# Ledger of designs, part 236: peptides against a protein of PDB entry 5KEZ

Target 1, 320 residues: chain A of PDB entry 5KEZ
Amino acid sequence: NVAIYNPFRPWWERYQPVSYKLCTRSGNEDEFRNMVTRCNNVGVRIYVDAVINHMCGNAVSAGTSSTCGSYFNPGSRDFPAVPYSGWDFNDGKCKTGSGDIENYNDATQVRDCRLTGLLDLALEKDYVRSKIAEYMNHLIDIGVAGFRLDASKHMWPGDIKAILDKLHNLNSNWFPAGSKPFIYQEVIDLGGEPIKSSDYFGNGRVTEFKYGAKLGTVIRKWNGEKMSYLKNWGEGWGFVPSDRALVFVDNHDNQRGHGAGGASILTFWDARLYKMAVGFMLAHPYGFTRVMSSYRWPRQFQNGNDVNDWVGPPNNNGVI

## One batch from the design tools (peptide; made by RFdiffusion4, then SolubleMPNN)

Design b2_p25_3_s4 (from b2_p25_3, 13 letters changed)
Fold by OpenDDE base, seed 3:
Formats: sequence, C-alpha cells, structure tokens
Structure b2_p25_3_s4 (fold): chain B 320 residues (1-320), chain A 25 residues (1-25)
Amino acid sequence: as target 1 above (320 residues)
Amino acid sequence: AIKNEQLPGWVVTELNAQKYAAAQA
C-alpha cells in the first residue's frame, strides 16, 4: 500500500493499495506465512481484510513511496505491480462532475464512482476479477480461512460473486477437503439508502452496523432506552437474519467516534460500558461475533472532532 | 473535496446520507 508520511504512517494507509504483494508495515510474506502456519497449528484461524474495491487515492503522488517499494502512478492509473492500467478503472462510467460519489442515494454512483477519491476498479472486467482472485487465492493457499471484503457496499454484488466463484478451496493441511473460505462483507446499512444489506446475502455474511449503534444507545440509556427492550434483540429489532449477520460493538472506523452509528458507539474509551456491551454480545446468540482489539492514541478534540484519529498502532518508525 | 486519505470520513458521509434519506422519505 501507499506509505503516507503526512500524517506519519496513519492506520488508514493500509486501505490504499498499490499492489497485492504481501509486503507491508506488518511484515513480509515469509513472516505472514509463518504466522498463519503457527496460528492454524493451534486452531486459530486467520481472516484477511481484503481491499478489492479500489486502489490508492487519485491525488497521491506517483513514485515508489509504498510499503514494498512498488512503483505506482495514480494520475495515469498505472499500477505495474499488479498490473493495472487506465482500462481497469471506472473513470469512464462515473458521470459525476468530480468523479467521486456525490449522491449516496444513487446506487450507481455508490458503485461506479470513486469513494472519496479512491481509484475505483472496474470489477465488471474479467481481467480485474482474475487479478483479485489470484491475490485472494494466494492467501487461501497460504492457509487463511476467509476474508472481510472492505467497501462491499461500493461493489456490485454480482461482481463480488464472480470473484468468489474463482476462489480455491481452503488449504487441506488445516481444513477439511472442500472447505470454502468464510466471507463477510462490509456493508453500512442503517436504513434510508437504496443499497441494502440483503443485496449481498448471496455472497456471505454482512456487517450489521445497527447492532453496535442500537446497543450503544441502550447501554448508555439514551432516549429512555432500557435493557429490558433487548428482550427481542436481533431480528426483532429489524436486524438482518442471524445467519447473515456479523456483529460487533465497534470497529476501527466508528471507534474514532464519528463512524457508522455515531456517538452511540461504545469503545474501550468507555471501559465499563464497553465491557457490558461486549459481554452482552458474547452472551447473546444473534449473529457471528467479532471482538475489537485496539490501542490508545493521543486524542485531541477540536470542535468535537479528534484531530489525531489518524494515529496508527504503536510502532517503530512505521513498523509494527 | 477529495478525501483520499481518511476512511472514517466517507463512513461519516454515508451515515449522514442515510439520515438525510430517512428524513426526506
């Protein structure tokens, strides 16, 4: 991915890929393979956050400022380490003046235009699908158990399916023969927009952002909410079917205090309430649960916004 | 403005868009 130095190596640089090389601030491919092997050998499975909707931002300077030194040129859509070219992006399909998503009530814009400047891959192309599948299959062959698909809301479900149909079975050294990768898709659906979580049920599980948002409100006792109202928690609250839901109290985005769910989201900053929420989540049968592991950073609020919400995990000169 | 850096930014945008859509529906 792009190595960002202003601010200095933020956490979100990971979501601006320039190649599919397993060479990042976390380590190289050999180290990753070693970790996956060690984890699998003791029954701990690895799921990769796969960024396949886009490459890096269109305004990033061309060069070799990347975690593995690969050259890239956002201006010309040149990513030779893949390789991608201008033919592999949706620039020609997006009809907005900026080239970015301007109206989230327009499903076509949400899928075909750039997400805040991130170069949008043409996932309708078999070439692009195949390059992504090769990346994911390499990970599967290493021994990962599945994937979180980043920014799934911004990809057509059919394109996702086409990629998933190219995936190998899981590595038989650790998984039963014929096992398929576990897939969950990041889709922010709090209601009110054309794109629905149900659009993606056919590909795997989806993130249920209503879960953390509503639970936070209840635990915080906002708007007169009571714990007794959780009697019909799950589908009774309008959430997606349990067998399609991946649930969580917070994620890396809304942990910064302004993501999907807003201020209701509970985090480790609210230690006591957070433990209550996580405890409830783990005790309740609804959905597949995910627990956040995070870190403290020097928060500095200005006008209600943390100006240091970019700060990455503890590191040594960008290396974790 | 193009915000090609901060992922939280677009998440906020989507949240706001959902609220707006719900309000006018």
Scores: peptide ipSAE 0.017, ipTM 0.576, DockQ to the pose 0.095
Fold by OpenDDE base, seed 4:
Structure b2_p25_3_s4 (fold): chain B 320 residues (1-320), chain A 25 residues (1-25)
Amino acid sequence: as target 1 above (320 residues)
Amino acid sequence: AIKNEQLPGWVVTELNAQKYAAAQA
């Protein structure tokens, strides 16, 4: 991915890929392989946060400032390490003036235009699908158990399906023969927009963002909410079917206080309430649970927003 | 009665803006 130095190596640089090489702030491919092996050997499975909707920002300077040293040129859509070229992006498909998503009530924009300037891959192309599948299959062959698909809301479900159909079975050294990768898709569906979580049920589980938002409100006793209202928690609260739900109290984004429902989201900063929420989540049978493991950073609030929300995990001069 | 209220929509672009903005600096 792009190496960002202003601010200094933020967490979100990881979500601006320039290649599918396994060289990151966390280590090289050999180190990753070693980690996966060690984890698998003790029954800890690895799921990769796969960034496959896009490459880096369109305004990032061309060069070799990347975690694996690969050259890239966003201006010309040139990512030779893949390789991708101008033919592999949705520049001509997006009809907005900016080239970015401007209206989230337009599903076509949401999927065909750039997410905050991130170069949007043409996932309708078999070439692009195959390059992504190769990346994911390499990880599968290393021994990962599945994937979180980043920004799934911004990909057509059919394109995702086409990629998933190209995936190998899991590594038989650790998984039963014929095992399929575990897939969960990041889809932010809080209602009021045309894209629905149900659009993605065919590909795997989806994130249920209503879960953390509603649970936070209840635990905080906001708006007259009571714990007794959790009697029909899950589908009874309008959440997706349990077998399609990936549930969580917070994630890295809403932990930083952004977006609708962000204020209700419980985090480790609210330790007591957070433990109550996480405890409830783990005790309740609804959905597949994900527990957040985060870190402290020097928060500095200005106008209700943390200006240091970019700070990544503890590192040594950018190396984790 | 048990409450079942729909949440308002979320502007995703605002949430993800930092992923792009700082890279341009």
Scores: peptide ipSAE 0.027, ipTM 0.433, DockQ to the pose 0.085
Fold by OpenDDE base, seed 1:
Structure b2_p25_3_s4 (fold): chain B 320 residues (1-320), chain A 25 residues (1-25)
Amino acid sequence: as target 1 above (320 residues)
Amino acid sequence: AIKNEQLPGWVVTELNAQKYAAAQA
């Protein structure tokens, strides 16, 4: 991915790929392979946060400032390490003045325009689908068990399906022959927009962002809500079907006050309430559960916002 | 046993195994 130095190596640089090479600040391919093997050998399975909707930001300077040293040129849409070129992006399809998503009530913009400047891949093209599938299949062959598909709201469900249809069965060294990868899709659906979580049910599970938001409100006793109201927690609260839900108390975005959930989201910063929420989630049968493992950073609030929300994970592997 | 909730078969199997192991612990 792009190496961002201002601010210094933020967490979100990981979501700006310039190649599908497995060498980042989290480690190189050999280290990753070793970790996957060791985890699989003790029954711990790995799913990868796959960033396949886009490449890096359009405003990033061309060069080799990347974690794997690969050259890239956002201006010309040149990513030779893949390779991608200008033909592999949706620039010509997006009809907004900025080239970015400007109206989330326009599903076409949401899927064909750039998410906050991130170069939007033309997932309708078989070539692009194949390059992504090759990346994911490489991971599958290493031994991963599945994927979180980042920014799924911004991809057409049919394009996602086309990619998934190209995936290998899981590595038979650890999984039964014919095993399919575990797929869940990040779709932020709190209502009010044309794109719905249900659009993606056919591809796998979907993140249910209402879960953490509403649970936080209840545990915080906001708006007169009570724990006793959780008796019909799940579908009774208007959530997606349990068999389509991936549920969580917080994620890396809303842990920082970003994305869906707002101030209701409970995090490790709210230790007691957070433990209650996580405990409830793990005890309740609704949805497939995900527990957050994060880190502390030096929060600095200005006008209600943490100006240090960019701080990346602790790192001791040098400047990579 | 954990209900098959549109998960890959191996996931259901392993989750059930984990539940069994926890019950025996």
Scores: peptide ipSAE 0.197, ipTM 0.667, DockQ to the pose 0.015
Fold by OpenDDE base, seed 5:
Structure b2_p25_3_s4 (fold): chain B 320 residues (1-320), chain A 25 residues (1-25)
Amino acid sequence: as target 1 above (320 residues)
Amino acid sequence: AIKNEQLPGWVVTELNAQKYAAAQA
């Protein structure tokens, strides 16, 4: 991914890829392979956060400022380490003046235009699908168990399916022969927009962001909410079917207080309430649970916003 | 008193803006 130095190595640089090389601040491919092997050998499975909707921002300067030193040129849509060219992006399909998503009530814009400047891949092209599948298959062959698909809301479900149909079975060294990768898709559906979580049920599980938002409100006792109201927790609260839901109290995005639940989201900063929420989640049968492991950073609030919300995990001069 | 509520739309730009990085100086 792009190496950002201003601010200094923010967490979100990971979501601006310039190649599919397994070479980041977390380590190189050999180290990753070693980790996966060691984890699998003791029954711990690995699921990769796969960023396949886009490449880096369109305004990033060309050069080799990336975690693996790969050259890239956003201006010309040149990513030779893949390789991608201008033919592999949706610039011509997006009809907005800016090239970015301008109206989230327009599903076509949401899928075909750039997410906040991030160069949008033409996932309708078999070439692009194949390059992504090759990346994911490499990970499968290493021994990962599945994937979180980042920004799934911004990809056409059919394009995702086409990619998934190209995937190998899991590595038989650790998984039963014929095992399929576990897929869960990041889709933020809080209502009010055309794109729905149900659009993606055919590809695998989806994130249920209503879960953390509503649970936070209840545990915080906002608006007169009571724990007794959780009697019909799950589908009874308007959530997706349990067998399609990935549930969580917080994630790396909403832990920072923005969107997808806002201030209701409970985090480790509210230790007592957070423990209650996580305990409830683990005790209740609804959905497939994900527990957050995060870190403390030096928060500085200005006008209600943390100006240090960019701070990444503990590191040694940028190396994790 | 059992609840079944739909949340309002969320502010996408506030959350996703963090994914974009400015050009390096």
Scores: peptide ipSAE 0.043, ipTM 0.525, DockQ to the pose 0.081

Design b2_p25_4_s1 (from b2_p25_4, 7 letters changed)
Fold by OpenDDE base, seed 3:
Structure b2_p25_4_s1 (fold): chain B 320 residues (1-320), chain A 25 residues (1-25)
Amino acid sequence: as target 1 above (320 residues)
Amino acid sequence: SAAEDAAKGAPWALSLALNPEWDPS
């Protein structure tokens, strides 16, 4: 991914890929392989956050400022480490003046235009699908158990399916022969927008962002909400079917107050309430649960926003 | 909404995209 130095190595640089090489702030490919092996050997499975909707931001300077030193040029859509070129992006499909998503009520913009300037991959192209599948298959062959598909809302479900159909079975050294990768898709559907979580059920599980948002409201006792109202928690609250849901109290985005759920989201900053919410989630049978492991950072609020929400995990000069 | 995943972009993109469109409270 892009190595960002202003601000200094933010967490979100990980979501701006320039290659599919396994060289990151966390280590190189050999170290990753070693970690996966060690984890699998003790029954801990690894699921990779796969960023496949886009490459880095269009405004990032060309050069070799990347975690693996690969050259890239966002301006010319040149990512030779893949390789991708201008033919592999949706620039010509997006009809907005900026090239970015301007209206989230337009599903075509949401999927064909750039997410906050991130260069949008042409996932309709078999070449692009194959490059992504090769990346994911390499990870599968290393021994990962599955994937979080980042920004799935911004990809056509059919394109995702086409990629998934190219995937190998899981590594038989640790998984039963014929096992398929576990897939969960990040889809933010709080209602009111055209893109629905149900559009993605065919590809795997989806994130249920209503879960953390609603639970936060209840635990905080906002608007007269009571714990007793959780009697029909899950589908009874209008959530997706349990067998399609991945649930969580918070994630890395909404933990910083600007993701889905707003101020209702409980985080480790509200330790007592957060423990209550996480405890409830783990006790309740609805959905596949995910527990967040995060870190503290020096929050500085200006005009209601944390200007340090970019701060990544504790690191040694950018290396974790 | 743009605020949903705005943090994935550059700081200026995040700033421009920050708009809480949905508040369950």
Scores: peptide ipSAE 0.042, ipTM 0.672, DockQ to the pose 0.107
Fold by OpenDDE base, seed 2:
Structure b2_p25_4_s1 (fold): chain B 320 residues (1-320), chain A 25 residues (1-25)
Amino acid sequence: as target 1 above (320 residues)
Amino acid sequence: SAAEDAAKGAPWALSLALNPEWDPS
């Protein structure tokens, strides 16, 4: 991915890829392989956050400022380490004046235009699909158990399916023969927009962002909400089917106060209420549960926003 | 929404999404 130095190595640089090399500030491919092996040997499975919707931001300077030193040029859409070129992006397909998503009520823009300037990959192309599949298959062959698909809302479900159809079975050294990768898709659907979580059920599980948002409201006792209202928690609250849901109290985005769910989201900053929420989630049978492991950072609020929301995990001069 | 997804982009984009009144245009 791109190496950002202003601010100094923010967490979000990881979501701006310039190659599919397993070479980042967290380690090289050999170290990753070693970790996966050690984890698998004790029954801990690894799921990779796969960023496949886009490459880095269009405004990032060209050069070799990347975690593995690979050259890239966002301006010319040149990513030779893949390789991608200008033909592999949706620049000509997006019809907005800016090239960015301008209207989230237009599903075509949401999927074909750039997410906040991030260069949008042409996932309709078999070449692009194959490059992504090669990346994911390499991970599968190493021994990962599955994937979180980042920014799935911004990809056509059919394109995702086409990629998934190219994937290998899981590594038989640790998984039963014929096992398929576990897939869960990040789709933010709180209602009110044309793209629905149900559009993606065919590809795997979907993140249920209503879960953390509504649970936070109840536990905070906002608007007269009571714990007793959780009697029909899950599908009774309009959530996706349990077998399609990945549920969580918070994630890295909404811990910073601006993700899906807004201020209702409970985090470790509200320790008591957070423990209640996580405890409830783990006790309740609805959905596949995910527990957050995070870190503290020096928050500084200005005009209601944390100006230090970019701060990544504890590191040694940028190395994690 | 843009505000929900903007964290993946540049910090300034997030700020604009959250505070549209800051748009210099």
Scores: peptide ipSAE 0.039, ipTM 0.654, DockQ to the pose 0.184
Fold by OpenDDE base, seed 4:
Structure b2_p25_4_s1 (fold): chain B 320 residues (1-320), chain A 25 residues (1-25)
Amino acid sequence: as target 1 above (320 residues)
Amino acid sequence: SAAEDAAKGAPWALSLALNPEWDPS
């Protein structure tokens, strides 16, 4: 991915890929392979956060300022390490003046235009699908168990399916023969927009952002909500089917106050309430559960926003 | 919504982004 220095090596630089090489601020491919092997050997499975909707931001300077040193040029859409070129992006397909998503009520814009300037891949092209599948298959061969598909809302479900259909079975060294990768898709659906979580059920599980939002409201006792109202928690609250749900109290985005769920989201900053929420989530049978492991950072609020929300995990001069 | 997704590329834009219609608070 791009190495960002202003601010200094933020967490979100990981979501601006320039290649599919396994060289990051966390280590190289050999180190990753070693970690996956050690984890698998003790029954800990690895799921990769796969950024396949886009490449880096259009405003990033061309050069070799990347975690693996690969050259890239956002201006010309040149990513030779893949390789991608201008033919592999939706620049001509997006009809907005800016090239960015301007109206989230237009599903076509949401899927064909750039997410906050991130160069949008033409996932309708078999070439692009194949390059992504090659990346994911390489990870499968290493021994990962599955994937979180980042920004799934911004990809056509059929394009995702086409990629998934190219995937190999899991590595038989650790998984039963014929095992398929576990897929869960980040789809933010709180209602009010045309893209629905149900659009993606055919590809795998989806994130249920209503879960953390509603649970936070209940535990905080906002709006007269009571714990007793959780009697029909899950599908009874209008959540997606349990077998399609990935549930969580918080994630890295909404932990910083700007993700889906608003101020109701409970985090480690509210330790007591957070423990209650996590405990409830783990005790309740609804959905596939994900527990957050995070870190503290020096928060500085200006106009209700933390200006230090970019701060990544503890690191040594940008290296984790 | 833009506010929900902006963190991926431009965190500074979050303050200017529209919040989703659904407010659980």
Scores: peptide ipSAE 0.043, ipTM 0.656, DockQ to the pose 0.110
Fold by OpenDDE base, seed 1:
Structure b2_p25_4_s1 (fold): chain B 320 residues (1-320), chain A 25 residues (1-25)
Amino acid sequence: as target 1 above (320 residues)
Amino acid sequence: SAAEDAAKGAPWALSLALNPEWDPS
């Protein structure tokens, strides 16, 4: 991915890829392979956060300022490490003046235009699908068990399906023969927009962002809500079917005090309430559960906003 | 919404990642 130095190596640089090389601040490919092997050997499975909707921001300077030194040129849509070129992006498909998503009530814009300037891949092209599948298959062959598909609401469900149909079976060294990768898709659906989580049920599970938001409200006792109201927690609260839901109390985005769920989201900063919420989530049968493991950063609030919400995970081992 | 999805784009976009629909304040 791109190496951002202002601010210094923020967490969100990881979501601006310039290649599919396993060579980032998280480690190199050998280290990743070793970790996957060690985890699988003790029954811990790995699910990769796969950024496949887009490449880096269109405003990032061309050059080799990336985690593995790969050259890239956002201006010309040149990503030779893949390779991608100008033919592999939705520049001509997006009809907005800016090239960015301008109206989230227009599903076509949401899927064909750039998410906050991130160069939008032409996932309708078999070439692009194949390059993504190659990346994911490499991970599958290493021994990962599945994927979180980042920014799924910004991809057409049929394009996702086309990619998934190209995937290998899981590595038979650790998984039963014929096993398929576990897929969950990040779709922010809090209602009010045309793209629905149900659009993606055919591809795998979907993130249920209502879960953490509503649970936070209940645990915080906002609006007179009580724990007893959780009697019909899950589908009874209007959530997606349990077998389609991936549930969580918080994620890396909304943990930073903004995004989907707003102020209701419980985090480790509210330790007691957070433990209650996580405990409830783990005890309740609804959905496939995901537990957040994060880190502290020096929060600095200005006008109600944490100006240090960019701070990335700790790194003191020289990996750049 | 744009605010809900802004976190991964740029520092200035991250600051706008507020969803008033879910902020009681």
Scores: peptide ipSAE 0.037, ipTM 0.643, DockQ to the pose 0.096

